# Peptides against a protein of PDB entry 3ESW, part 280

Target 1, 322 residues: chain A of PDB entry 3ESW
Amino acid sequence: NNIDFDSIAKMLLIKYKDFILSKFKKAAPVENIRFQNLVHTNQFAQGVLGQSQHLCTVYDNPSWHSIVLETLDLDLIYKNVDKEFAKDGHAEGENIYTDYLVKELLRYFKQDFFKWCNKPDCNHCGQNTSENMTPLGSQGPNGEESKFNCGTVEIYKCNRCGNITRFPRYNDPIKLLETRKGRCGEWCNLFTLILKSFGLDVRYVWNREDHVWCEYFSNFLNRWVHVDSCEQSFDQPYIYSINWNKKMSYCIAFGKDGVVDVSKRYILQNELPRDQIKEEDLKFLCQFITKRLRYSLNDDEIYQLACRDEQEQIELIRGKTQ

## One batch from the design tools (peptide; made by RFdiffusion4, then SolubleMPNN)

Design b2_p30_6_s4 (from b2_p30_6, 14 letters changed)
Fold by OpenDDE base, seed 2:
Parts: C-alpha cells; structure tokens; sequence
Structure b2_p30_6_s4 (fold): chain B 322 residues (1-322), chain A 30 residues (1-30)
C-alpha cells in the first residue's frame, strides 16, 4: 500500500488546525482562576496586564492614522522610498518595498521630524539654551497638560534668566506630532503610531531596564524585525546587549494580536536576574492575554497568527534570524 | 516552508498524541 504522503500531510494539517483552534477557545475556568490569582499576587504580571490594556489597542485608531498621514511629508518619504527601491528592490520583489518604507520612516523621523530632548530649551531664552537648564525635579501635570495624557512634568530652571521651563512627558502621540521632541518613550510612542498609520503590523517592545522600541512584521523577511526610532536602527536586535553592553532582564512585545516575551531576541549577554515572575507564569500570562486579544478573530485569522507565533518561537529558540 | 510546517506539526502531534498514538493513527490509515 503506497502511503499517500500528501493525504497524510493534509490530514495532519487539518488535525493541527483543529488543535491550534482548540487552544484559542474560551479559557477554561481553571485558566481564569490562575490568571486572576497571578495578576492579583504578582506586581510584574499586573504591570504587563496594565501595559497590554493600553499598548495593544491604543494605536488602532483610524482618526489618529489620518492625522499622522496628514502631518508627515508623504511626498518626500515616498520619493526617497521609490529612489531606494529603484536601485535593487525590483530584484527582491514587491514585498521588500515595505522594508524600504520602514527604513525611510526611521531616517525621516530621526533626521527631519523629531528631536531628542535630554533637557528642554529655556522657554524665555529660546533655541539652543538647554545647556543652561538645571533640573529641579518632577511634578504632576497642570490642567492643560492633563488633556494630553501627561503623567509627569519635568521642571527645569534656566541659569541665565532664572525662569522655569516645564517639560511635560506626554503620552498622547497626537500631541507629540506638535511638540516633536522627547526621549525614548515619546520617540517609540509616536513612531509606533506612525508605523501603524501605514497599515503595518507593529509591536511596542518594553524593556524593564528603561528602554523601548518597536518591532515590525516584515512580509519580505517573514518575521518580526527590530526597529528603534531613537537609533535609526532596522534589524539590529544586538545593539543593546552587544554595542551598548546593556544589562537587561525582560523585553515584552505588545501588539494588537498578542503579547510576547521577546527577551531571547535582545538579551544576548549581561542577562540580569529574571526574578520578577516565574518563567512558566510569564509564559502563561502572555498566552492568556494573547488569547483574549484574539477572541473576536475568525478561525482562519487565529490559525494564521498561530503559525506566525510558532515561527517566532522557533526563531527565538534557535537564535537564528532567518 | 511547507516541509518545515509538516515536520513541526509532526513534532507537535508527537508531543500531544504521543508517538504511539501517532503511529497508531498512521497504521489505521494504512
């Protein structure tokens, strides 16, 4: 009897699809109890849940996407993308165009659009006066600053004129389109929205050791790609551990379709103790939140995303960027 | 890509069903 390997493969794929779909069904009562106990007893788990409730959905705002696209110099961006694509992109196929777009958005954002703000300029003395600014501390937002999801305002005194300058740490990315300045938080927040505004699959990566960046799902590379707007970096996940010699414990990616521990992609050396949560509990937490984010998706969408998840897990285990 | 998926499906099915049940399922399709 010739084993019809094609028939067996088809049956295996059907059974596998059904099995995968069964994992994304409504959480069993035991899983709900485990989840509730975990987020109530573990502060790190509560933090991950709180971040997921914001970061997984906030950027899926069509009105914000329109405002972004109206604010950016799209003519310049597409002109530069077309120019780079015309050099070698045609040989690689149409899917590489999006990689060129993300690379140009990184360039445009860092070079033409947004500014790093270690210290603000003095509101009274004007431009290039940040050297004269002394930090006095931080305070809560005023009534105007509170309109733009501001949690903290850094206060600076000018050594020349003695006036106080406020540097509100806005979390509203639309306000950041106006202010066009910040640190890693503001950079990553607005840049995540920018990438989402082009219809891209994007995740916000939170590092416990006070850095944040993006991941973009490249259809050309068929994987999640490291993207850091502060560094104008594309596909360089090693920059933190190797180039910066940064010590890190956790990197968690937040997207519309899931929450993923991506620490293995970025923590290549100088690993700090992972003592905030048990590894099994973190894995459970990320999977549980991911299931909840997918509850409204159809079986085909769930299956496609589960295939991506499995490919990513293989990548993270093998340490090989395909 | 399909071969890798098939191999992974095999590995996952081997984990889920145990090698014996997968082999038995393969035998019952003979």
Amino acid sequence: as target 1 above (322 residues)
Amino acid sequence: ELDEIINKVKEELEKILGLEETLEAMKNFK
Scores: peptide ipSAE 0.016, ipTM 0.412, DockQ to the pose 0.067
Fold by OpenDDE base, seed 3:
Structure b2_p30_6_s4 (fold): chain B 322 residues (1-322), chain A 30 residues (1-30)
Amino acid sequence: as target 1 above (322 residues)
Amino acid sequence: ELDEIINKVKEELEKILGLEETLEAMKNFK
């Protein structure tokens, strides 16, 4: 009896596909009740939901993508990408070109485009005057600042001229194309939009311990790749736990197609207590939000994304980012 | 594309379970 292994494999794949698709069907009433109870009773869960409602969709704006592409020096960017690709990329195939693009965007953004702003320059004294700035605290936005989704404004006094300088913390990434300065929040916000504007699959990673970065899905590496615009870092998820010796509890990735706990990728040592939510409830929450984000997708899209998710979960369990 | 997916799934299952366990899992789908 020649066991037709190919026929068995086909049947297995069909049954597996059906099983996967069954998980992404409309939530059962019991799941909806569990979700509602969780987000109403757990503050961390409510925070994750609130972030997902913004971060999972805000960057999927074609109008913003056009504005970004019109603002960047595309000629310089592609010239540099083509130059680096011509050296090493031809041997690795077409899919590696996107990795070179992301690496150049990291270089361009940090070196040529955006600035770190620990303290603003004095609006009166001009450039390189941040050393003279004393923080006075934070306040709400004024009428002009409020137009650009500003949550808070840091206030500084110049020790030289006595004038007040405002540093609005804008959440509008289009305004950040103009201001071209900020901290990790502004850097990650605008850089996430930049990557999305090139048609890339990108996630925004929120760390509970006051840092944020991106992940990009590399077709060449066939995985999510750590990307930190502040550090000009590509595929270095260890930099926080190992290089910075940072203590962390949660890293949550937010993308158009899902919300994923990526803590295992980044928290390699110095793990803080994960006491904000039960692990089972966090897993349920991320899966539930992910399921909702995929409700409009077809069966093939759902299946492809589910396969990608499973590969990521295997990677995260194995601890093999290499 | 299906054959590529089959091969990828086979490869991943082989990486996870080894070839024998993959074959055994496939047999259990009868």
Scores: peptide ipSAE 0.009, ipTM 0.397, DockQ to the pose 0.080
Fold by OpenDDE base, seed 1:
Structure b2_p30_6_s4 (fold): chain B 322 residues (1-322), chain A 30 residues (1-30)
Amino acid sequence: as target 1 above (322 residues)
Amino acid sequence: ELDEIINKVKEELEKILGLEETLEAMKNFK
């Protein structure tokens, strides 16, 4: 009896696909109850859910993508990408070109487009006057500032002229295209939108210890790549734990297709206590939200994303990011 | 040949799921 090995292999692949797809079926009533209880009883879980409701969907706005592409110097960007691509002589096709694009966007954003703002310049004294600014505290937005999703306005007094300068912390990334200044929050918010506007798979990474950055899915590297606009950093997940010696507890990635605990990629040493939620409950929460985000996808899309998820989990467990 | 296919499937599943999850998935095929 000639064992049709090809038939057996096909059957195994079908059963494997069915097994993977079974994990993404509609949540059982018991899972819904567990989810509801978790988000009602655990503040950290509620925070992750709240962030997912915003960060997983807000950047999927075609109108915003158009505004971004109209605002950026695309001619300069592509000229620089083409130059760097040509220099390395790589016949490696469209996939590696996207890595060069992200690297140029990091350069362009930090060097040409956006500004770090620890303290604002005095509105009366003009440029390079931030050294004269004393913080007075924070206030709610005024009627104009409130139009641009502003929750907080930092207030500064000029030691030279005595005038008050307002620094609104805008959460509207379109307003940030105009203001072109901020801290890590504004940088990451706008840069996430910029990457999304080029049609890239991007996640927003939230660190509990007051930092935020991006991840980009490189088709060339076939993995998620660390991207920090503030640092002009590409594929350097170690910079926080090793270079900064930063203590961290949680890093959570938020994308249109899922929510993932990426702490193992970034927390390499000086780990703070992970006491905000049980590890099993966090895993369940991320999987449950991810499952909900994928409800409209077909079986092939679900399967492809599930394969990416498993590859990422293996990477995170093995510590083989580098 | 069957052992080679099983090993290749194990290797591919190991690349995708890790060895433990692969073994658990394979147990569900029996």
Scores: peptide ipSAE 0.007, ipTM 0.401, DockQ to the pose 0.076
Fold by OpenDDE base, seed 5:
Structure b2_p30_6_s4 (fold): chain B 322 residues (1-322), chain A 30 residues (1-30)
Amino acid sequence: as target 1 above (322 residues)
Amino acid sequence: ELDEIINKVKEELEKILGLEETLEAMKNFK
């Protein structure tokens, strides 16, 4: 009896696909109740949900992508990418080109495009006057600042001229293309949009301990890659725990196709208590939000994403992240 | 065609096995 191994293999793959797809079916009433109770009773869960409602979708704006691409020096960027690709990329295959692109975008963004703003320059005294600036506190946005999704404005007084300078903390990434300055929030916000404008798979990573960065899905490496625009860092998830000796409790990644607890990738030592939510409830929350984000996807898209999720979970547990 | 199917099955089995190892590791850390 010639065992038709091909038919068996095909049948196994079909059954496996059906099993995976079954997990992404519409949430059961019990899951909806659990979700509602969790977000109403747990402040951390409510925060994760609130962030997901913004961060998972805000960057999927074709008009913003066009504005970004029109604003960046694409000729310079691609010239540099092509130069690096011509050295080493041909040996590694075409998929490595996107890694070179992300590395160049990190360079371009930090060195040529965006500025770190610890304190603003004095609007009256001009450039290189930040040393003369004294913080007076923070206030709400004015009518003009409110047009650009500004929640807070930092107020500074110049010690030299006595004038007040406002540093609005804009959350509108299109406004950040104009202002070209900020802290980790502004850097990560605009850089996330930039990466998305090139058609890349990107997640926004929120750390509870006041830092934010990106992840890019490398087709070459076949995994999520740490990307920090502030640090010009590519594939260095250890920098926070090891190099900075930072204490952290939670790192949550927000993308178009899902919300993932990526704490295991970044919290390598000095872990703070994870007391904001039960681990099981956090896992449930991330899975539930991810499931909702995928409701409009077809079976093949759901299956491919589920396979990618499984690979990431294996990576996070085995510690295979470099 | 057979080799392609075998490779696909191997890849999927590796994912399943990796998940099982993951689940076992998570059980041992509890």
Scores: peptide ipSAE 0.017, ipTM 0.451, DockQ to the pose 0.052

Design b2_p30_7_s1 (from b2_p30_7, 11 letters changed)
Fold by OpenDDE base, seed 4:
Structure b2_p30_7_s1 (fold): chain B 322 residues (1-322), chain A 30 residues (1-30)
Amino acid sequence: as target 1 above (322 residues)
Amino acid sequence: SKEFEEQLKLVEFYYKTDEEFKKIVDEILS
């Protein structure tokens, strides 16, 4: 009997698609109960949920994208991208162009656009006066600062002139386009928006151990790629564990289409205890939130995203960045 | 197609890792 292998393969793929789609159907009552119980009883779960409610959607703002694109030196950016792209002998239209774009955006952002701010310069003394600044603590935002989603203001006194300088920790990325300075939070926040403004698939990665970065989905590499604006780093997920010798417990990626535990990508050594939540509960939580984010998508979109998810999971299990 | 091959790899992965999917596939192949 000539087994029509093609027919069998097609049948398997149909069943696979149905199987995958079935996983993304509305949560059963039992799952809803589990979810509610989890977020009410587990602080880490509550935190992940809270972050997802903001980070998964905030950057999908067309008005913000327009403002970003109007603010950036697009001519310079594309000039540099085109130059490097051509230098490596790539043809126009290749998917790899977006990788070059992201690399240039990393360069541009760090070198030309944004500034790291350990301490602010004195508002009175001017530029390069941060060495004269003494931290006095933090306080709530004033009326003006509150307009830009500011939760905390760091207060500094100038040792030279005695004046107080306020360093608002703005969460409004549009305000950051003006201020053009910050720490990892501000860097990642604005850079995430920048990448989104170019129509890229981007996730915000939160590390429990006080760092944040991005992931970009490379169509060329067909995977999520580590992107750290602070480090001008592209596809170097190892920098934290290996280069910094950083100890880490959790890395959670937040995107418009899902929440994913990406700890395995970044925690290569010096793993801290993962004791904040049961692994099964974290997996459930991320899946549950992801399902909710996809409820409005059609079956084809759900299927494509699910395939991407599984490819990522395979990657994370195998530890092989191909 | 490359896409088809990639999907088959996923099918194979699920067959090996997901008991529910394994049952589904086994039912088809039976």
Scores: peptide ipSAE 0.031, ipTM 0.596, DockQ to the pose 0.797
Fold by OpenDDE base, seed 2:
Formats: sequence, C-alpha cells, structure tokens
Structure b2_p30_7_s1 (fold): chain B 322 residues (1-322), chain A 30 residues (1-30)
Amino acid sequence: as target 1 above (322 residues)
Amino acid sequence: SKEFEEQLKLVEFYYKTDEEFKKIVDEILS
C-alpha cells in the first residue's frame, strides 16, 4: 500500500491548525469557574491578572506613539542605526535592521535621553546635589502629581539647604518623557512605550524580586529577545542570575497578545521557591488570560501567534536561547 | 521550507506532549 505521504501531511496540517485554533475558542464554563476561583483565592494570581489588565493594553495607544516619536531625536537614532547597519548588517539581511534599531534605542535612551535617579537633585541647590539628599520616607501624591498616575512620592531633605524635594513615582509614561528620570520601573515603563512606538512586538517582564525589563520579538533571530534599558542590554537574559547572582522565583511577560511565564529564560541559578501558586494553576492562568487577549483576532493571527508561542516553549524547555 | 520544518517540529512537540493531539494524529495515521 503506497502510503500517500503528501496526502497524510496535508491532512495532518489541516487537523493541526484546527486543533490549535480549538484551543483558543471561548473558554468552557468550567474554565471560567476555575479562573474565577483562582483569582479570588490566590493573591499571586490576582496580581498577575491585575498587571495584565494594565500592561497588556496600556502601550497600544497611537496618540502616545505619536508623542514619543515627536519627542525622540529620530534623526540621530536613524543616523546611528544606518551607520551600524552599513558596517555588517547587509550580510545578515534586512530583518537585522530592527535589531540595530533596538540596540541604538537602548544606547540613546540610557546615554542621551533618560537618567537614573537613586536620589533626586535638590530643587533649590540645583544639579549634581543628590549626594546631599536624605530620604524622609514616602507619601501620597498631591493634586498636581495625581494627574500623572502617581502612586507614591518619595520625600527627600537636602542636608545643605534643608529644603524638601519630592520625587514622584509617575506611572504615566508621557510624564516620564518630560521628567526623564527614574528607577527600573520608570525606565522599563517608558522604554516599553518607546519600543511599541516603533511598531515592535514588545513584552513587559515583571520579576517578583523587584526588577522589570522588556522583551522584543526579533524577526531576525525569530525569538523573543531580552532587552533591559537600565543595563543597555540586548539578548543577555543571564545577567540577573549569573552576573548579578540574583535570586528569583517568577518572571512573567505581559504583552498585547499574551501573558507568559518566562522564568526559565532568566532564572538560571539561585532559584527561589515557587510557592506562590501551583505550577499547573499558573500555566492555566497565563493561558486563560492569553486566550482572552486573542478573542478579537482572526484564525490566521491566532495560528501564527500559537506557533510562535510553542516555539518559545520549546526554546525555554531546551534551554537553547542561542 | 524553513516554515515547514518549524511546523513539523511543532507537530512533533504536540504529539509528544499533548494527548489530545496525539489522538488526532493517531486517528489520521490509522
């Protein structure tokens, strides 16, 4: 019996597509119940859900993208990208240009645009006075600060002049385009928006152990790439576990198309107990949120994203990020 | 094509990891 392998392969591909698409159909009532129970009973799950409601959608704002592009020195950025691309990029194909762009954006952001703020400068004494600042604690935002999604304000006293300086922790990334200073939260927040403004596929990665960074989907590398604006780091997921010897338990990526546990990419050693949620429940949660985020997508989009998701899962299991 | 190879890898992955998909494949191959 000459097995028509071509016919079998075609049938398999059709059934595979149907199978993949079936996974993204509307959740069954039992899944909805499981989800509701999970988010109501597990604080970590509730936190992930809460973050997803913000981080998965907030950066998809065309008005914000326009403001970003109008604010950045695009001439400088593209000049530098073109310069680097001209050296060796042509040999690697057109898709590598975007990698050069992201690398330049990392450089530009850290070196030319944004500032790390461990302590603010004294508003009275002026620049380079942060060394004279003593933290007094944190308080709620005032009426002006509240306009820019400010959760907390750090209060500092100048040891030289005795005046108080406020450091609002703004969550409005447009306000950050003005202030141009912050810590990892502000850096990641604004940089995520910047990358999105260039039409890139970007995820916001939350680490439970008080760090945040980005991932960018490189068409050249055909994978999610670690991007940390604070470190001017591209494709160095190991820096936290290996270089910093950081102990971590969870890294969760939030994007417009899904929520993904990316812990395996970043937690290479010094793993802390993952005791906040059952692994099966976390997997379910991320999948459930991801399904909801994709409800409006067509079958082709769903299929392509599902293929990308599985490639990522294979990558994460094999530990071959290179 | 590179795309076809990637799809085959995905199919293989699902076949090994997803019992429902395994059943579908087994039904096609039967």
Scores: peptide ipSAE 0.021, ipTM 0.598, DockQ to the pose 0.733
Fold by OpenDDE base, seed 3:
Structure b2_p30_7_s1 (fold): chain B 322 residues (1-322), chain A 30 residues (1-30)
Amino acid sequence: as target 1 above (322 residues)
Amino acid sequence: SKEFEEQLKLVEFYYKTDEEFKKIVDEILS
């Protein structure tokens, strides 16, 4: 009897789809209890949940996207993208074009648009006076600063004129379009919004050891790609562990469709103890939040995302981003 | 198709890693 392997394979794929979809059904009561207990008893879990409530949805704002697109020099950006695309003569169509777009956005953002701010310039003395600034500490926002989701304000005194300069740490990315300066937090915040404004699938990656960056899902590469606006870096997940020799414990990616522990992508050496939560509990937490984020999606969307998730997990296990 | 091959790889992965899915597959192959 010629086993029709093609027929069997088709049946397996149908059953596989059904199986995958079954995992994304409404959470069982036991899962809800486990989730509630975890976030109430584990501070790290509570932090991840809190971050997910903001980072997974905040950038999906069409009004913000419009403001971003109106603010950027789109003519320059697309001119440069078209130039680089034409130069390399790639036949891969729109999918590879998006990679060129992200690379140009990295260039544009770092070189033309945004500024790193270790210390602010003196408000009185003007440009290039940051060398004269002495930190005095931090305080809460004033009435004006509080309008732009400011949690803290760094205070500096000018050694030349004696005046005080305030450096508000704004969390409102629209305000950052105006100020155009900051550190890794402001850079990543605004750059995440910029990428989202072009309709891209983007995740915000939080590292416990005081750094943040993005991931972009490349349709050309068919995977999540490391993107760091501060470093003008595309697909270089190794830069932290290897180039910086940075010690890290957790990297968590937050996107509209899920929360994922991406530590294995970035922590290649110098791993710090992962003692903030049990590995099984972290896995459960991320899966549970991801499941909630997908409750409104249809079966086809759920299936496609689940396939992508598994591909990512396989990638992370195999370490094949080398 | 390339997509079909990718899906089969995922099926193989789940067959090896998920006992519940393994049972489903074994039932189909029986």
Scores: peptide ipSAE 0.028, ipTM 0.597, DockQ to the pose 0.763
Fold by OpenDDE base, seed 1:
Structure b2_p30_7_s1 (fold): chain B 322 residues (1-322), chain A 30 residues (1-30)
Amino acid sequence: as target 1 above (322 residues)
Amino acid sequence: SKEFEEQLKLVEFYYKTDEEFKKIVDEILS
């Protein structure tokens, strides 16, 4: 009886694997038509596609990784990680070390490395003068600012000296290694790159209601873990809906291996209308983009990722973190 | 073994939620 069951189980697993792999074959013509129609007719879908074209691949830059690792105080970081790991990590196995690393990176980034910038200091008056700054609006980048993927520059006037100070909103994360200041966009952008530079599996999470954060795949926890650099937060997906009482409609995660609607992880209450796209179309869109991102992967890689995807979907449906 | 158990849970999930997969399983068990 045990042999027969094992044989049947193996056969089922083979058929299951084949079934899963069949879903990741090249899109049928009808699916391509549906996709094209969707992105041409639905603005939200077009936005998701546009974001995926950037966010899913931009951080996979070995040159950037090297620059990051050369810029960070790795000795301090690893010293702190080792210290925390030595307290209680040994009992949990080697995989927990990465969780300690991410936690230290959160600490290091917020406390030692990067700065929140509501208003810039006056370029003329110097440090701690942001209180004297009055916003005048936003404009396009100048020639120098344009070198660093800057779409918008916030303009401020100093109430004390009357001079103008520019706060360029740089999208080049390498420039952010120099400026070391910004808001949620700059924080998340650079921190995503930092995590990626350590070889971690990372996603960029976009919230429609003007916030962004990361997810990291923890091998120890065997799931995607919420990571917010602004909040120095690890595995606290509830902070937005519960702690902030934030109203939200969509949270979309962008990674090298896929695009996933992670709204169910973060939108626990105060859900805004999800009226930007049909739910079935959003599901289709994310799956379609994910499928495209995996076209070059082998069957084993596809299967492993598919299993991970399904585990995440089960988690999201159950509303329970694994 | 743990991986196998996780895979079996996924198989069970699809058996309950996917009609095409259910047919495949039913054919194997027949």
Scores: peptide ipSAE 0.022, ipTM 0.575, DockQ to the pose 0.770

